# Ledger of designs, part 87: peptides against a protein of PDB entry 3EFO

Target 1, 262 residues: chain A of PDB entry 3EFO
Amino acid sequence: SQLADLYKSCETDALINFFAKSAFKAVLHQPLKVIREILVNQTAHMLACYRKNCASPSAASQLILPDSMKVLPVYMNCLLKNCVLLSRPEISTDERAYQRQLVMTMGVADSQLFFYPQLLPIHTLDVKSTMLPAAVRCSESRLSEEGIFLLANGLHMFLWLGVSSPPELIQGIFNVPSFAHINTDMTLLPEVGNPYSQQLRMIMGIIQQKRPYSMKLTIVKQREQPEMVFRQFLVEDKGLYGGSSYVDFLCCVHKEICQLLN

## One batch from the design tools (peptide; made by RFdiffusion4, then SolubleMPNN)

Design b2_p9_6_s3 (from b2_p9_6, 6 letters changed)
Fold by OpenDDE base, seed 1:
Structure b2_p9_6_s3 (fold): chain B 262 residues (1-262), chain A 9 residues (1-9)
Amino acid sequence: as target 1 above (262 residues)
Amino acid sequence: TSYVAITLE
């Protein structure tokens, strides 16, 4: 059907860019609560339409997503959790204005990365490979105390170190003997010169490539105070300021779809 | 991990 073809051709990243800019424009004229409701409603309506007109028969308990929109809900939730659409007093007006302006000028690729960061398990690096490690989902559940992860969203870059990170990797990256000796005030990695260090630097360079802004590097140790800031970028988890986890949002969307169809 | 079953088509 024509509708089925439409959904197949749908580009989620373009939709999110559109929704973000539309919502951020609407902030000037509409209450935040209304904007959030509209975004959820739009998401539910699109998916309800698919279920009604395009999807194969399935149990009502199942959330049916077209492949082209498989990541739409997670991005939508990220948008809903953005400071521009929240009215928490902890968020300054300046921060809202800044992020609003940033997103309003972002292209599709930039907004995609902005809303859903890239999280890479660099402790699994194969020094003999030139390929980037596969990204993991942005959730605390995907981190490991033994691991080292690089997170980037186009504006910020974090190097997260687990409390049980391998000493050999720590020495390879920082040229220090242990986790405790890592200086988290540094914004640049030392040029140690070993293959692992060079590969990490290469990866960071690739991530920075073709980004409009230079990402500042922040070194984060697990269980230290700055980790709280890092965790805000684990966008699939529950937000600090009342935002839902991805799973909770899926449930919300599913319920709304059911209400629309029944 | 998920409260609902998700099917991708």
Scores: peptide ipSAE 0.075, ipTM 0.782, DockQ to the pose 0.128
Fold by OpenDDE base, seed 2:
Structure b2_p9_6_s3 (fold): chain B 262 residues (1-262), chain A 9 residues (1-9)
Amino acid sequence: as target 1 above (262 residues)
Amino acid sequence: TSYVAITLE
């Protein structure tokens, strides 16, 4: 059907870019609560339409997403959790304005990365491979105390170190003997020169490639204060200021779809 | 058209 073909050709990243810019424009003349409701409503309507007209019959307990929109909810939740759309006193007007302007000028690829960061398990690097490690979902559940992860959203880059990170990797990256010796005030990795360090730097370069902004690197140790900032980029988890987890948002969307379809 | 099914409780 024509409708089925439409959903098949849908590009979620383009939709998110559109929704983000539309919402961020609307904040100037509409209440944030209304904007958030509209976004959720639009999401639900699109998915309800699919379920009604395109999807195979399924149990009411199932949320059915077309393959092309399988990540729409997670991105939408990320958008909803962006500081521009949050009415919290802890978020400064300046920060809202800044991020609003950034997103308003972002292309599709940029906004995609901005709303859903890349989270790469650096501790799994194969120095003989030219391929980037497979990204993991942006959730604390995907981190490990033994792991080292690189997170990037096009504006910021974080190197997260688990408290039990392998000393050999720490040595390879930082040229220091242990986790405790890592200086988190540095914004650049040392040029240690070993294959692991070189590969990590290469990966960082690839991530930085074709990004409109130079990403500042922040070294983050697990359980230290700066980790709280890092955790805000684990977008599938609950937000600090009342934002929903991805799971919670899925439930919300599902309920609204059910209401639309009865 | 393929779809992803997520079971919610």
Scores: peptide ipSAE 0.050, ipTM 0.705, DockQ to the pose 0.927
Fold by OpenDDE base, seed 5:
Structure b2_p9_6_s3 (fold): chain B 262 residues (1-262), chain A 9 residues (1-9)
Amino acid sequence: as target 1 above (262 residues)
Amino acid sequence: TSYVAITLE
């Protein structure tokens, strides 16, 4: 059917870019609450239409997503949780203005990475492999106290270290004996020169490649104060300023869809 | 909160 074909051809990254720019433009003349409601409503309507007209019969308890839009909800949630669309007083006007302006000029690829960061388990690196480690979901549940993770969203880069991260990796990356010796004030990794260090630097370079902005590196130790900033980029988790977790958002969308169809 | 099963098609 025509409608089914439409959903199959849908590009979520393009939609998110469109919705982001539309919403961020609307901020100038619409209340934030209304904008958020519109975004949720549009999401629900699109998915409700799919369920009604295209989806296979399924239980009401199931949220049915076309494959082309399988990541629409998570990205939409990330958009909704962006500081530009949040009306919390803790968020400065300057930050809102800054991010608004950034997104308004972002291409599809840029906005995709911006809203949903790459989170790479670099502690799993095989120095003999040329392949990048597989990204994990941006959630604290995917972190490990024994792990080291690299997060990047096109603007910021974080190297997160678990409290129990392997000393040998710490030595390899920082040339220090232990976790406690890592200086988090550094914005550049030392030139240690071993294969692991070189590979990490290569990965960082690849991530930086084709990005319009130079990403500042922030070293983050688990359980230290700066980790709070890092955790804000774990976009599938509950937001610091009232944003929903991905799971909660899915439930919200599902409820809206059900309301539309019933 | 309730859990929702996700089915991809």
Scores: peptide ipSAE 0.065, ipTM 0.770, DockQ to the pose 0.119
Fold by OpenDDE base, seed 3:
Structure b2_p9_6_s3 (fold): chain B 262 residues (1-262), chain A 9 residues (1-9)
Amino acid sequence: as target 1 above (262 residues)
Amino acid sequence: TSYVAITLE
């Protein structure tokens, strides 16, 4: 059917860009609560329509998504959790205004990365490989105390170090003997010159390539105060200001779909 | 952990 073909051709990244800009424009004229409700409703309606008209028969307990929209809910949740759409007093008006303006000028690729960061397990690097390591889901559950991770969202770049990260990697990256010796005030990695350091720098360069903004590097040690900022970019987890985890959001969407169809 | 089963088509 034409409808089935439409869902197959859907570009989720373009939709998210559209929804983001539409919502961020609407904040000037509508209450935040209303905007959030509209976004959830739109998500539910699109998926309900698919289930009703295109999807194979399935149990009511299942959430059915077309492959083209497999990441729509996670991106939508990220949008809903953005500071622009939150009315928490802890978020300054200036910060909301700043991020609003940023997103309003973003292309599809930019907004995709902005809402869902790239999180790379750097501790698994093959120094002989020219490929980037496979990204992991943006959740604390994907981190490890023994690991080192690079996170980038097009605006910020973080290098997160587990408390038990390998001393040899620490030496390779920072040229210091241990985790305790790492200076987190540093915004640039030292040019140590070994293959691992060179590979990491190359990866950082690739990530920075073709991005409209220069990403400042922040070094983050696990269990130190600055990690709290880093954790806010683990977008699949529950937000600091009460935003839903991805799993909770899926349940919410599923419930609304069921209400629409029953 | 998931509270609902997700099927991608």
Scores: peptide ipSAE 0.059, ipTM 0.766, DockQ to the pose 0.127

Design b2_p9_6_s4 (from b2_p9_6, 4 letters changed)
Fold by OpenDDE base, seed 4:
Structure b2_p9_6_s4 (fold): chain B 262 residues (1-262), chain A 9 residues (1-9)
Amino acid sequence: as target 1 above (262 residues)
Amino acid sequence: SSHVAIELE
């Protein structure tokens, strides 16, 4: 069917770009609450339509997503949790304006990365490989106290270090003997010169490649205050300013779909 | 058509 073909051809990254720009344009003349409701409603309608017309009958307890849109909810949740769409006094008007303008000019690839960061377990680096490590889901549950992770969203880059990160890696990256010795005020990695350091720098370079903005590097130690900023980019978790976790959002969408199909 | 089913509460 034409509808089935539509869903097969649907690309979530393009959709989220569209929804983001549409929503961010609407911010100028519509209440944030209404915009958020519209976004959720549109998401639910799209998925309800699929379930009704394209999917085989399934249990009411199951959320059915076409493969092409399997990540739509998570991206939509990220959009909904963006500061531009959050009505919180803690978020300055300038910050909202800044991010709004940024997204309004972003291409599909840029917005995808912006809303859902890359989170790379760099503690698993193979110095013999030039390939990027496989990204993990942006959730605290995917972090490890023994790990070191690089997060990038096209605007910011974070190097997160677990409290029990391997001293040898710390030495390799920072040329210091332990976690405690890492200076988090630095915005550049030292030129240590060992293979691990070089590979990390290469990875960072690859991430930076073809990005319109130079990403500032922030070194973050687990359990230190600046980690709070980093955690805001763990977009699948519950947001600091009232945004839902991915799981909670799925439940919300599912309920709305069920209501539409009743 | 392929799909993903997510079990929810």
Scores: peptide ipSAE 0.279, ipTM 0.889, DockQ to the pose 0.933
Fold by OpenDDE base, seed 3:
Structure b2_p9_6_s4 (fold): chain B 262 residues (1-262), chain A 9 residues (1-9)
Amino acid sequence: as target 1 above (262 residues)
Amino acid sequence: SSHVAIELE
């Protein structure tokens, strides 16, 4: 059907960019609550239409997404959890204004990365490979105490170190003997010169390529104070200021879809 | 099929 073809051709990244800019423009003249409701409603309506007109019958407990929109909910949840759309006193007006302006000028690729960061398990690096490691989902559940992860969202870059990170990797990256010796105040990795260090630097360089902003590096040790900031970029988890986890958001969307169809 | 089914509890 023509409608089915439409969904097949849908570009979720473009939609998210559009919704983000539309919502952030609306902030100037509409209540935040209304904006959030509209976004959820639009998401539900699009998916309800697909289920009604394009999908085969399925169990009531299942959320059915077209392949082209399989990541729409997660990005939408990230948008909804952005500080611009949250009315919490802990979030300064300046921060809201800053992020609003940033997103308003972002292209499709930029906004996609901004809302859903890359999280790379660099502890699994093959120093002889030219390929980037496969990104993992942005959730604490994907981290490991034995792991080292690089997170980037186009504006910030974090190097997260588990408390049980391999000493050999720590030495390879920082040229120090142990986790305890890592200085988290540094914003640049030392040029150690070994293959692992070189590979990591290359990866960081690739991530930085074609990004409009220079990403500052923050080194984060697990269970230390700065990790709290890092965790805010694990966007599939529950937000600090009451934003829903991805799973909770899926349930919310599913509920609304069911209401639309029944 | 060109869809994903997510089971929700």
Scores: peptide ipSAE 0.306, ipTM 0.895, DockQ to the pose 0.843
Fold by OpenDDE base, seed 1:
Structure b2_p9_6_s4 (fold): chain B 262 residues (1-262), chain A 9 residues (1-9)
Amino acid sequence: as target 1 above (262 residues)
Amino acid sequence: SSHVAIELE
């Protein structure tokens, strides 16, 4: 997938880890507004430098990203939208402190997954393949009412089911006849024993491998109240607490780059 | 160097 290719070709995971830890350290002695501005400035300056010194002339309407930094903006936006860097009354001090400490101890791989979750289309599984399905972008636009998706960020795991998800898959996963019969209070999938169920369990196991924390599974039905929590992990969308969408952030960065170069 | 161009409105 395009997303998988981007992550394989980028060298930004270490940078994001660095920026996250630097920012989360800075919250102790700098205003949040200043920290956010610094992060945006750093992003813009790096990209401006590339455009000025490494890129061929391009249209003013285009944002030019080097291959090594293709996913830097999306990561930076996720960092900016993290509760540690937000000043919202809805976010408790304890939650900020908790996430701050978590990230401060995360390795590069862990922080990458934490800031940008894996979102896998489970409904497309090939039971004859041992390969993981290609991840899709973390946006509501990539979900489908007919689909089933698994999301994981290293701390949480969600199984999202569309309202029109195939009954045969529901039967295969949960051993119930319909969407309405799915118990969302369960934290473990039943051992149904069919190939599809076994493959899903395998995938979940692979995702859990080499993660420092055991991810609790939450089953989410589309259009039910708990889906709102799930949507907070669709990091490319507009945040609940004032964070920008990825597209909006790109526009912001582009504007700043233009200001730096003109 | 290789790059990606994103068209912005």
Scores: peptide ipSAE 0.281, ipTM 0.890, DockQ to the pose 0.659
Fold by OpenDDE base, seed 5:
Structure b2_p9_6_s4 (fold): chain B 262 residues (1-262), chain A 9 residues (1-9)
Amino acid sequence: as target 1 above (262 residues)
Amino acid sequence: SSHVAIELE
C-alpha cells in the first residue's frame, strides 16, 4: 500500500533530526508545553495511522511500530527530555541556548548520537579482537558495579567505573592499584601501553574520529557526585528534571494511540 | 509490512 511504502521509506534518524530542529525552532515563539504536546501527538498520530492502515490486528496491550520506526519512541523521548524543551528552573537559559544552537546545526548522524548516546561495556573488551564491543541500552539497569563503561554522545565522553571494577582493568587503564586511587580530575587516559589500554584508546579514537566535535573525557566513579551528571545521559531512565523513562513514554504513546483509534 | 510489537503491561 501507499502508506506502507511511506513508512518503509521513513528513517527514524531523519525524523528525529527534523522533529528536533522543528521543535527547537518553535521554542522561540511557542510555549514549551505546546511543543511537547505537538511532538507527542505527532508521534502518536503517525503510529496510530500505521496501526490502523498498515499493521495486522494485534492485542490492545501491544504497541505496534513499523520496522523503520522501531526506535522512534526512544529517540522522541530523548528529544522531549532535552533541556531545550524543558522549562525547569534548574536548567539555565544559557544551557538551553547552547544546546539549541548545537542541534540546529547537526546533521542526521550527529543528532542521532546526540539524543541517544553510545554506551559501551569496556570491561568486556577482548584485546585480541578487532571488533568494537556491542553497545548496551542507555539505562542504569545495564550498568554493573563490576563494570567499566564508555559513554559518548558526540559532545561528551564519559568513562564510568563501577565501585567493584576489576583491579586488573583499573591497573590496565589507569596504572593505579585500585578504584580509590583513580584520579577523576584527569581528562586524558594515561598511556600505560598494555594491550587493554591501547584497545580502549583505539575505541575512543574511533568514536572521536566519527564526530565533528572534540569530546572531552570525563572519568566518573560510581557513587561519587559527578556520577549524577553521567546519569543524565542514561536517556532511557527517568530524567532528573521530570523526564519520563522510555518505558513510561511507551505507555504514554500507546495510550495516545489507543485514544486516537477509539 | 514488517513491524515490531512491544508488549506493555
Scores: peptide ipSAE 0.291, ipTM 0.892, DockQ to the pose 0.927

Design b2_p9_7_s2 (from b2_p9_7, 6 letters changed)
Fold by OpenDDE base, seed 3:
Structure b2_p9_7_s2 (fold): chain B 262 residues (1-262), chain A 9 residues (1-9)
Amino acid sequence: as target 1 above (262 residues)
Amino acid sequence: SSYHAIELE
Protein backbone atom coordinates (compact mmCIF):
# COMPACT_ATOMS: atom_id res chain seq x y z
CA SER B 1 0.00 0.00 0.00
CA GLN B 2 0.96 3.62 -0.38
CA LEU B 3 0.99 4.03 3.38
CA ALA B 4 3.25 1.04 3.81
CA ASP B 5 5.64 2.51 1.30
CA LEU B 6 5.70 5.73 3.27
CA TYR B 7 6.84 3.90 6.39
CA LYS B 8 9.45 2.01 4.42
CA SER B 9 10.95 5.27 3.23
CA CYS B 10 10.93 6.89 6.66
CA GLU B 11 14.30 7.99 7.99
CA THR B 12 14.41 7.64 11.75
CA ASP B 13 17.53 9.73 12.16
CA ALA B 14 15.87 12.67 10.43
CA LEU B 15 12.76 12.29 12.58
CA ILE B 16 14.76 12.28 15.79
CA ASN B 17 16.59 15.39 14.69
CA PHE B 18 13.28 17.07 13.93
CA PHE B 19 11.63 15.99 17.17
CA ALA B 20 14.63 17.06 19.20
CA LYS B 21 14.78 20.52 17.70
CA SER B 22 11.03 20.95 17.89
CA ALA B 23 10.94 19.89 21.52
CA PHE B 24 13.91 22.01 22.48
CA LYS B 25 12.32 25.01 20.79
CA ALA B 26 9.05 24.35 22.61
CA VAL B 27 10.84 24.34 25.98
CA LEU B 28 10.86 28.12 25.81
CA HIS B 29 7.07 28.44 25.91
CA GLN B 30 5.57 25.11 27.01
CA PRO B 31 5.80 23.08 30.23
CA LEU B 32 8.24 20.19 30.14
CA LYS B 33 5.51 17.76 31.13
CA VAL B 34 3.45 18.75 28.11
CA ILE B 35 6.40 18.43 25.77
CA ARG B 36 7.20 14.94 27.03
CA GLU B 37 3.60 13.89 26.65
CA ILE B 38 3.50 15.19 23.09
CA LEU B 39 6.62 13.24 22.17
CA VAL B 40 5.24 10.02 23.61
CA ASN B 41 1.90 10.60 21.92
CA GLN B 42 3.53 11.25 18.57
CA THR B 43 5.54 8.06 18.87
CA ALA B 44 2.49 6.04 19.82
CA HIS B 45 0.34 7.53 17.08
CA MET B 46 2.86 6.79 14.36
CA LEU B 47 3.27 3.21 15.49
CA ALA B 48 -0.44 2.72 16.05
CA CYS B 49 -1.15 3.88 12.53
CA TYR B 50 1.35 1.40 11.19
CA ARG B 51 -0.08 -1.47 13.18
CA LYS B 52 -3.60 -0.64 12.09
CA ASN B 53 -2.98 -0.07 8.41
CA CYS B 54 0.25 -1.80 7.44
CA ALA B 55 1.20 -4.60 9.81
CA SER B 56 -0.14 -8.12 9.79
CA PRO B 57 -2.37 -9.07 12.69
CA SER B 58 -0.32 -9.94 15.75
CA ALA B 59 -0.74 -10.85 19.39
CA ALA B 60 -1.64 -8.06 21.79
CA SER B 61 1.50 -8.81 23.77
CA GLN B 62 3.72 -7.80 20.87
CA LEU B 63 4.92 -4.37 19.90
CA ILE B 64 5.14 -4.12 16.13
CA LEU B 65 7.72 -1.80 14.60
CA PRO B 66 8.26 -1.18 10.91
CA ASP B 67 11.80 -1.87 9.79
CA SER B 68 12.40 1.82 9.11
CA MET B 69 11.40 2.71 12.67
CA LYS B 70 12.92 -0.19 14.58
CA VAL B 71 15.19 2.21 16.46
CA LEU B 72 12.75 5.10 16.77
CA PRO B 73 11.63 4.19 20.30
CA VAL B 74 15.14 3.92 21.70
CA TYR B 75 16.14 7.29 20.26
CA MET B 76 12.90 8.85 21.43
CA ASN B 77 13.54 7.58 24.94
CA CYS B 78 17.02 9.08 24.80
CA LEU B 79 15.50 12.41 23.80
CA LEU B 80 13.00 12.22 26.64
CA LYS B 81 15.81 11.48 29.08
CA ASN B 82 17.92 14.42 27.98
CA CYS B 83 18.54 17.00 30.69
CA VAL B 84 16.77 19.67 28.65
CA LEU B 85 13.48 17.83 29.03
CA LEU B 86 13.92 16.75 32.65
CA SER B 87 12.70 18.89 35.52
CA ARG B 88 15.23 17.99 38.19
CA PRO B 89 16.91 20.38 40.60
CA GLU B 90 20.18 18.48 40.23
CA ILE B 91 20.45 19.74 36.66
CA SER B 92 21.57 23.33 36.44
CA THR B 93 19.93 25.88 34.18
CA ASP B 94 23.28 26.45 32.54
CA GLU B 95 23.62 22.79 31.63
CA ARG B 96 20.13 22.78 30.16
CA ALA B 97 20.86 25.88 28.13
CA TYR B 98 24.14 24.47 26.91
CA GLN B 99 22.68 21.15 25.80
CA ARG B 100 19.74 22.89 24.17
CA GLN B 101 21.95 25.16 22.10
CA LEU B 102 24.16 22.27 21.05
CA VAL B 103 21.29 20.19 19.73
CA MET B 104 19.63 23.13 17.99
CA THR B 105 22.65 23.39 15.71
CA MET B 106 23.22 19.67 15.13
CA GLY B 107 22.77 17.93 11.82
CA VAL B 108 21.06 14.59 11.46
CA ALA B 109 24.22 12.54 11.93
CA ASP B 110 25.33 14.64 14.89
CA SER B 111 22.09 14.33 16.80
CA GLN B 112 21.90 10.61 16.14
CA LEU B 113 25.28 10.03 17.71
CA PHE B 114 24.58 12.51 20.48
CA PHE B 115 21.43 10.80 21.68
CA TYR B 116 22.69 7.25 21.22
CA PRO B 117 26.44 6.87 21.72
CA GLN B 118 28.73 4.35 20.12
CA LEU B 119 29.93 1.76 22.62
CA LEU B 120 32.78 -0.34 21.27
CA PRO B 121 34.30 -3.44 22.86
CA ILE B 122 37.92 -2.63 22.15
CA HIS B 123 39.21 -5.57 24.17
CA THR B 124 38.20 -7.68 21.18
CA LEU B 125 40.26 -5.71 18.69
CA ASP B 126 42.00 -7.43 15.85
CA VAL B 127 45.21 -5.49 15.45
CA LYS B 128 45.48 -6.62 11.85
CA SER B 129 42.05 -5.35 10.88
CA THR B 130 41.12 -1.81 9.87
CA MET B 131 37.47 -2.49 10.58
CA LEU B 132 35.85 -0.95 13.62
CA PRO B 133 34.56 -3.42 16.16
CA ALA B 134 30.81 -3.86 16.17
CA ALA B 135 29.12 -1.52 18.59
CA VAL B 136 27.16 -2.98 21.46
CA ARG B 137 23.95 -1.68 22.98
CA CYS B 138 24.43 1.15 25.48
CA SER B 139 23.60 -0.80 28.61
CA GLU B 140 25.53 -1.99 31.63
CA SER B 141 24.42 -5.49 30.74
CA ARG B 142 26.73 -5.37 27.75
CA LEU B 143 29.79 -4.42 29.79
CA SER B 144 32.20 -6.98 31.18
CA GLU B 145 34.51 -6.75 34.18
CA GLU B 146 37.12 -8.35 31.96
CA GLY B 147 36.52 -5.89 29.15
CA ILE B 148 37.63 -2.50 27.91
CA PHE B 149 35.09 -0.30 26.13
CA LEU B 150 35.24 2.95 24.21
CA LEU B 151 32.18 5.20 24.31
CA ALA B 152 31.67 8.27 22.13
CA ASN B 153 28.69 10.57 21.55
CA GLY B 154 30.28 13.23 19.37
CA LEU B 155 31.07 15.47 22.33
CA HIS B 156 32.70 13.16 24.85
CA MET B 157 34.84 10.07 24.62
CA PHE B 158 35.25 7.57 27.45
CA LEU B 159 37.60 4.66 27.83
CA TRP B 160 36.03 2.34 30.38
CA LEU B 161 38.14 -0.34 32.04
CA GLY B 162 36.75 -3.33 33.86
CA VAL B 163 38.27 -4.18 37.23
CA SER B 164 39.45 -7.46 35.73
CA SER B 165 40.57 -6.10 32.38
CA PRO B 166 43.54 -8.03 30.99
CA PRO B 167 46.90 -6.81 32.29
CA GLU B 168 48.41 -7.32 28.87
CA LEU B 169 45.92 -4.88 27.36
CA ILE B 170 46.51 -2.41 30.15
CA GLN B 171 50.20 -2.66 29.46
CA GLY B 172 49.54 -2.28 25.77
CA ILE B 173 47.41 0.83 26.15
CA PHE B 174 48.92 2.61 29.14
CA ASN B 175 52.37 1.05 29.54
CA VAL B 176 51.67 0.26 33.19
CA PRO B 177 51.68 -3.17 34.85
CA SER B 178 48.18 -3.25 36.31
CA PHE B 179 44.73 -1.73 36.63
CA ALA B 180 45.72 0.00 39.86
CA HIS B 181 48.52 1.88 38.12
CA ILE B 182 46.28 3.54 35.54
CA ASN B 183 46.09 7.29 35.98
CA THR B 184 42.51 8.39 35.34
CA ASP B 185 43.52 12.06 35.23
CA MET B 186 44.95 11.56 31.76
CA THR B 187 43.07 13.05 28.83
CA LEU B 188 45.40 11.54 26.24
CA LEU B 189 46.62 8.02 25.71
CA PRO B 190 50.37 7.56 25.80
CA GLU B 191 52.30 6.82 22.64
CA VAL B 192 53.16 3.23 23.52
CA GLY B 193 53.75 2.23 19.92
CA ASN B 194 52.67 -1.42 19.96
CA PRO B 195 50.11 -2.72 17.46
CA TYR B 196 47.24 -2.71 19.93
CA SER B 197 47.91 0.86 21.00
CA GLN B 198 48.17 1.97 17.40
CA GLN B 199 44.93 0.23 16.49
CA LEU B 200 43.09 1.86 19.37
CA ARG B 201 44.41 5.26 18.41
CA MET B 202 43.33 4.68 14.84
CA ILE B 203 39.83 3.78 15.97
CA MET B 204 39.66 6.89 18.11
CA GLY B 205 40.74 8.89 15.10
CA ILE B 206 38.06 7.39 12.90
CA ILE B 207 35.41 8.16 15.49
CA GLN B 208 36.61 11.74 15.67
CA GLN B 209 36.40 12.16 11.90
CA LYS B 210 33.77 14.56 10.58
CA ARG B 211 32.60 15.46 14.06
CA PRO B 212 32.23 19.21 14.59
CA TYR B 213 33.72 19.08 18.08
CA SER B 214 36.92 17.59 19.39
CA MET B 215 35.95 14.91 21.87
CA LYS B 216 37.77 15.05 25.18
CA LEU B 217 38.93 11.66 26.41
CA THR B 218 38.05 10.52 29.92
CA ILE B 219 39.61 7.39 31.39
CA VAL B 220 37.17 5.55 33.62
CA LYS B 221 37.88 2.72 36.02
CA GLN B 222 35.02 0.46 36.95
CA ARG B 223 33.70 1.06 40.48
CA GLU B 224 35.43 4.40 40.84
CA GLN B 225 33.50 7.64 41.25
CA PRO B 226 33.89 8.87 37.65
CA GLU B 227 32.13 5.74 36.43
CA MET B 228 28.86 7.32 37.53
CA VAL B 229 29.28 9.96 34.86
CA PHE B 230 30.05 7.29 32.29
CA ARG B 231 26.96 5.31 33.22
CA GLN B 232 24.75 8.25 32.30
CA PHE B 233 25.67 7.54 28.69
CA LEU B 234 24.40 3.98 28.94
CA VAL B 235 21.15 5.35 27.62
CA GLU B 236 19.17 2.11 27.53
CA ASP B 237 19.45 1.78 31.30
CA LYS B 238 17.33 3.60 33.84
CA GLY B 239 18.47 7.17 34.21
CA LEU B 240 19.86 8.59 37.41
CA TYR B 241 17.32 11.40 37.41
CA GLY B 242 14.15 9.44 36.84
CA GLY B 243 14.36 8.58 33.17
CA SER B 244 12.98 5.24 32.08
CA SER B 245 14.94 2.31 30.79
CA TYR B 246 14.41 1.39 27.17
CA VAL B 247 12.39 -1.66 28.19
CA ASP B 248 10.14 0.43 30.41
CA PHE B 249 9.66 2.94 27.63
CA LEU B 250 8.68 0.21 25.19
CA CYS B 251 6.06 -0.98 27.62
CA CYS B 252 4.77 2.56 27.99
CA VAL B 253 4.53 3.08 24.25
CA HIS B 254 2.91 -0.30 23.74
CA LYS B 255 0.29 0.49 26.34
CA GLU B 256 -0.53 3.77 24.66
CA ILE B 257 -0.75 2.12 21.24
CA CYS B 258 -3.16 -0.45 22.61
CA GLN B 259 -5.28 2.33 24.05
CA LEU B 260 -5.35 4.10 20.69
CA LEU B 261 -6.40 0.94 18.89
CA ASN B 262 -8.88 -0.22 21.53
CA SER A 1 9.12 -9.40 6.82
CA SER A 2 9.20 -5.62 6.83
CA TYR A 3 8.46 -5.31 10.53
CA HIS A 4 9.84 -6.32 13.91
CA ALA A 5 7.80 -7.84 16.71
CA ILE A 6 8.93 -7.29 20.28
CA GLU A 7 7.43 -9.49 22.96
CA LEU A 8 6.66 -7.45 26.06
CA GLU A 9 4.90 -10.09 28.20
Scores: peptide ipSAE 0.220, ipTM 0.853, DockQ to the pose 0.788
Fold by OpenDDE base, seed 1:
Structure b2_p9_7_s2 (fold): chain B 262 residues (1-262), chain A 9 residues (1-9)
Amino acid sequence: as target 1 above (262 residues)
Amino acid sequence: SSYHAIELE
């Protein structure tokens, strides 16, 4: 399923902005463990309240999300997995401070994109269409070895290429014969001039529009070392530093809701 | 209001 069909944000973006700023402020005077617990509790309490007062009877194995909050859990999990709220030694204090500062100044739209990136299957582009491709969920399960994907979170932009990506698309984008010939050290796409290249550039331009920061492009080949960095932005997957997958987080929230209501 | 039901283990 496509992200556009599954995750239409209503007021959740505003809530996440609020929760993020509140949590990042609290980091200065509360333990990280406490902050994380509060965020989970807030999520569970909100959803428990809905289930108790608004939802129709349902099976105990089902998590019920109102339409207005259907994307709340995924964003909340992204917030919980942010380096600012993690205590892993691999994350420098400078990185935490930097991201904290960034988020504290972000508007609703900026924080939304920051916590949940856009992942676009550009290999499916119709050069005759002016519409952007529908975003997919930020998970490895949505990638394909035959595909080419563009990821952007407002700060970084990645062009991910599957090992079996079509040579004709590679030629169209990079003007090289094959996947092996792609130079991943470049930060700009060549101006090849064909319709596919122009459309990709247009898409990248649209993504960059009205963003406060210029996103540097990183070209990533599947199965190469730099892909590890890219995978960190697949926020629905299990985190590198111990963060839960979206599915695992849903189970956690569901468990807490059941505890509150039973 | 509309809602979404997610089946969990």
Scores: peptide ipSAE 0.192, ipTM 0.841, DockQ to the pose 0.625
Fold by OpenDDE base, seed 4:
Structure b2_p9_7_s2 (fold): chain B 262 residues (1-262), chain A 9 residues (1-9)
Amino acid sequence: as target 1 above (262 residues)
Amino acid sequence: SSYHAIELE
């Protein structure tokens, strides 16, 4: 089972879709700072309400999340860290407009994947299985230098390779003898024809066919400059352009809740 | 109803 499937079982995906569209609509007539504050405030208010009215008494040091909203903070943080809501000159107006327009037309499932990508440990593939590998949390801490990971968010697809990824897997995927021989300029995997390659291609196909947009494949080597682009999609980590990590955001939300309740 | 408690510093 995929982590995304677990998240989908919660109502959070619908809430995030709503908040995203609301926020992205508001961008046209409200300052980004205000929008971000509103989103954090709404999150805190929702959780504060639960704590006050539904949850059992707990220590002040604990953040209490109902099961239905257990992933609300992580998704909200992803929303807050989206380029549309970031006031950074490094992000072009065209890019903001593009992503804004995309999200405005996204269904719940699409926006869920968009804000929180699937990160699949490809190095764990069982060529005899038809099941997709279980997704891992989108954080650098979940990556392995010995691993190969596929990331997809409905718009982009990345194949990330650790510096110590197994040569046999590299050979299986790229038909080259080592990590150093991988050509990262490729946007398509070679048709090697072995079971592992075929399985990977199948997985990529499954991911693609479930999405309304064609995803370009980017091959990324760990510690090379292009990895920085990939790392931006590790949404639980600290953002490149000032966004908070998931942990930092939790602390922020907790603080806000405490202020509301005390 | 179930909930999740996260210990924060």
Scores: peptide ipSAE 0.178, ipTM 0.833, DockQ to the pose 0.634
Fold by OpenDDE base, seed 5:
Structure b2_p9_7_s2 (fold): chain B 262 residues (1-262), chain A 9 residues (1-9)
Amino acid sequence: as target 1 above (262 residues)
Amino acid sequence: SSYHAIELE
């Protein structure tokens, strides 16, 4: 059907860019609550329409996503959880204004990465491989106390270290003997020169090359104060200043779809 | 059409 073809032609990244810019423009003349409701409603309506007209019958407990929109909900939730759309006094006007302007000028690729960061398990690096490690979902559940992860969203870059990170990797990256010796005030990795260090630097370089803005590197130790900032980029989790986890959002969307379809 | 099903219950 033509409708099915339309859904197949949809690009989630373009949709998110559109929704983000539309919402962020609307912030100037509409209440945030209304904007959020519109975004959720639009999401639900699109998915409800698909389920009604394109999808095969399925159990009521299942949320059905067309292939072209398989990641729409997660990105939409990230958009909804952006500080621009959150009505929290803890978020400064300046921060809202800043991020609003940033997104208003972002291309499709930039906004996609901005809303859903790339999280890489660099502790699994094979120094003999030229392939980048596969990104993991942006959730605390994907982190490991024994792991080291690189997070990037096009504006910020974080190197997160678990409290039980392998000493050999710490030595390889920082040229220090232990987790405790890592200086988190540094914004640049030392040029240790070993293969692991070189590989990490290469990965960071590749990530940076794809972005129009220079990303500041922040070293984050698990359970230290800066980790709180880092955790805000784990966008599938519940946010500090509100917003649902991805799972909760899926439930919300599903409920609304069911209501639309009776 | 290809689709993805997410079990929520």
Scores: peptide ipSAE 0.208, ipTM 0.849, DockQ to the pose 0.879

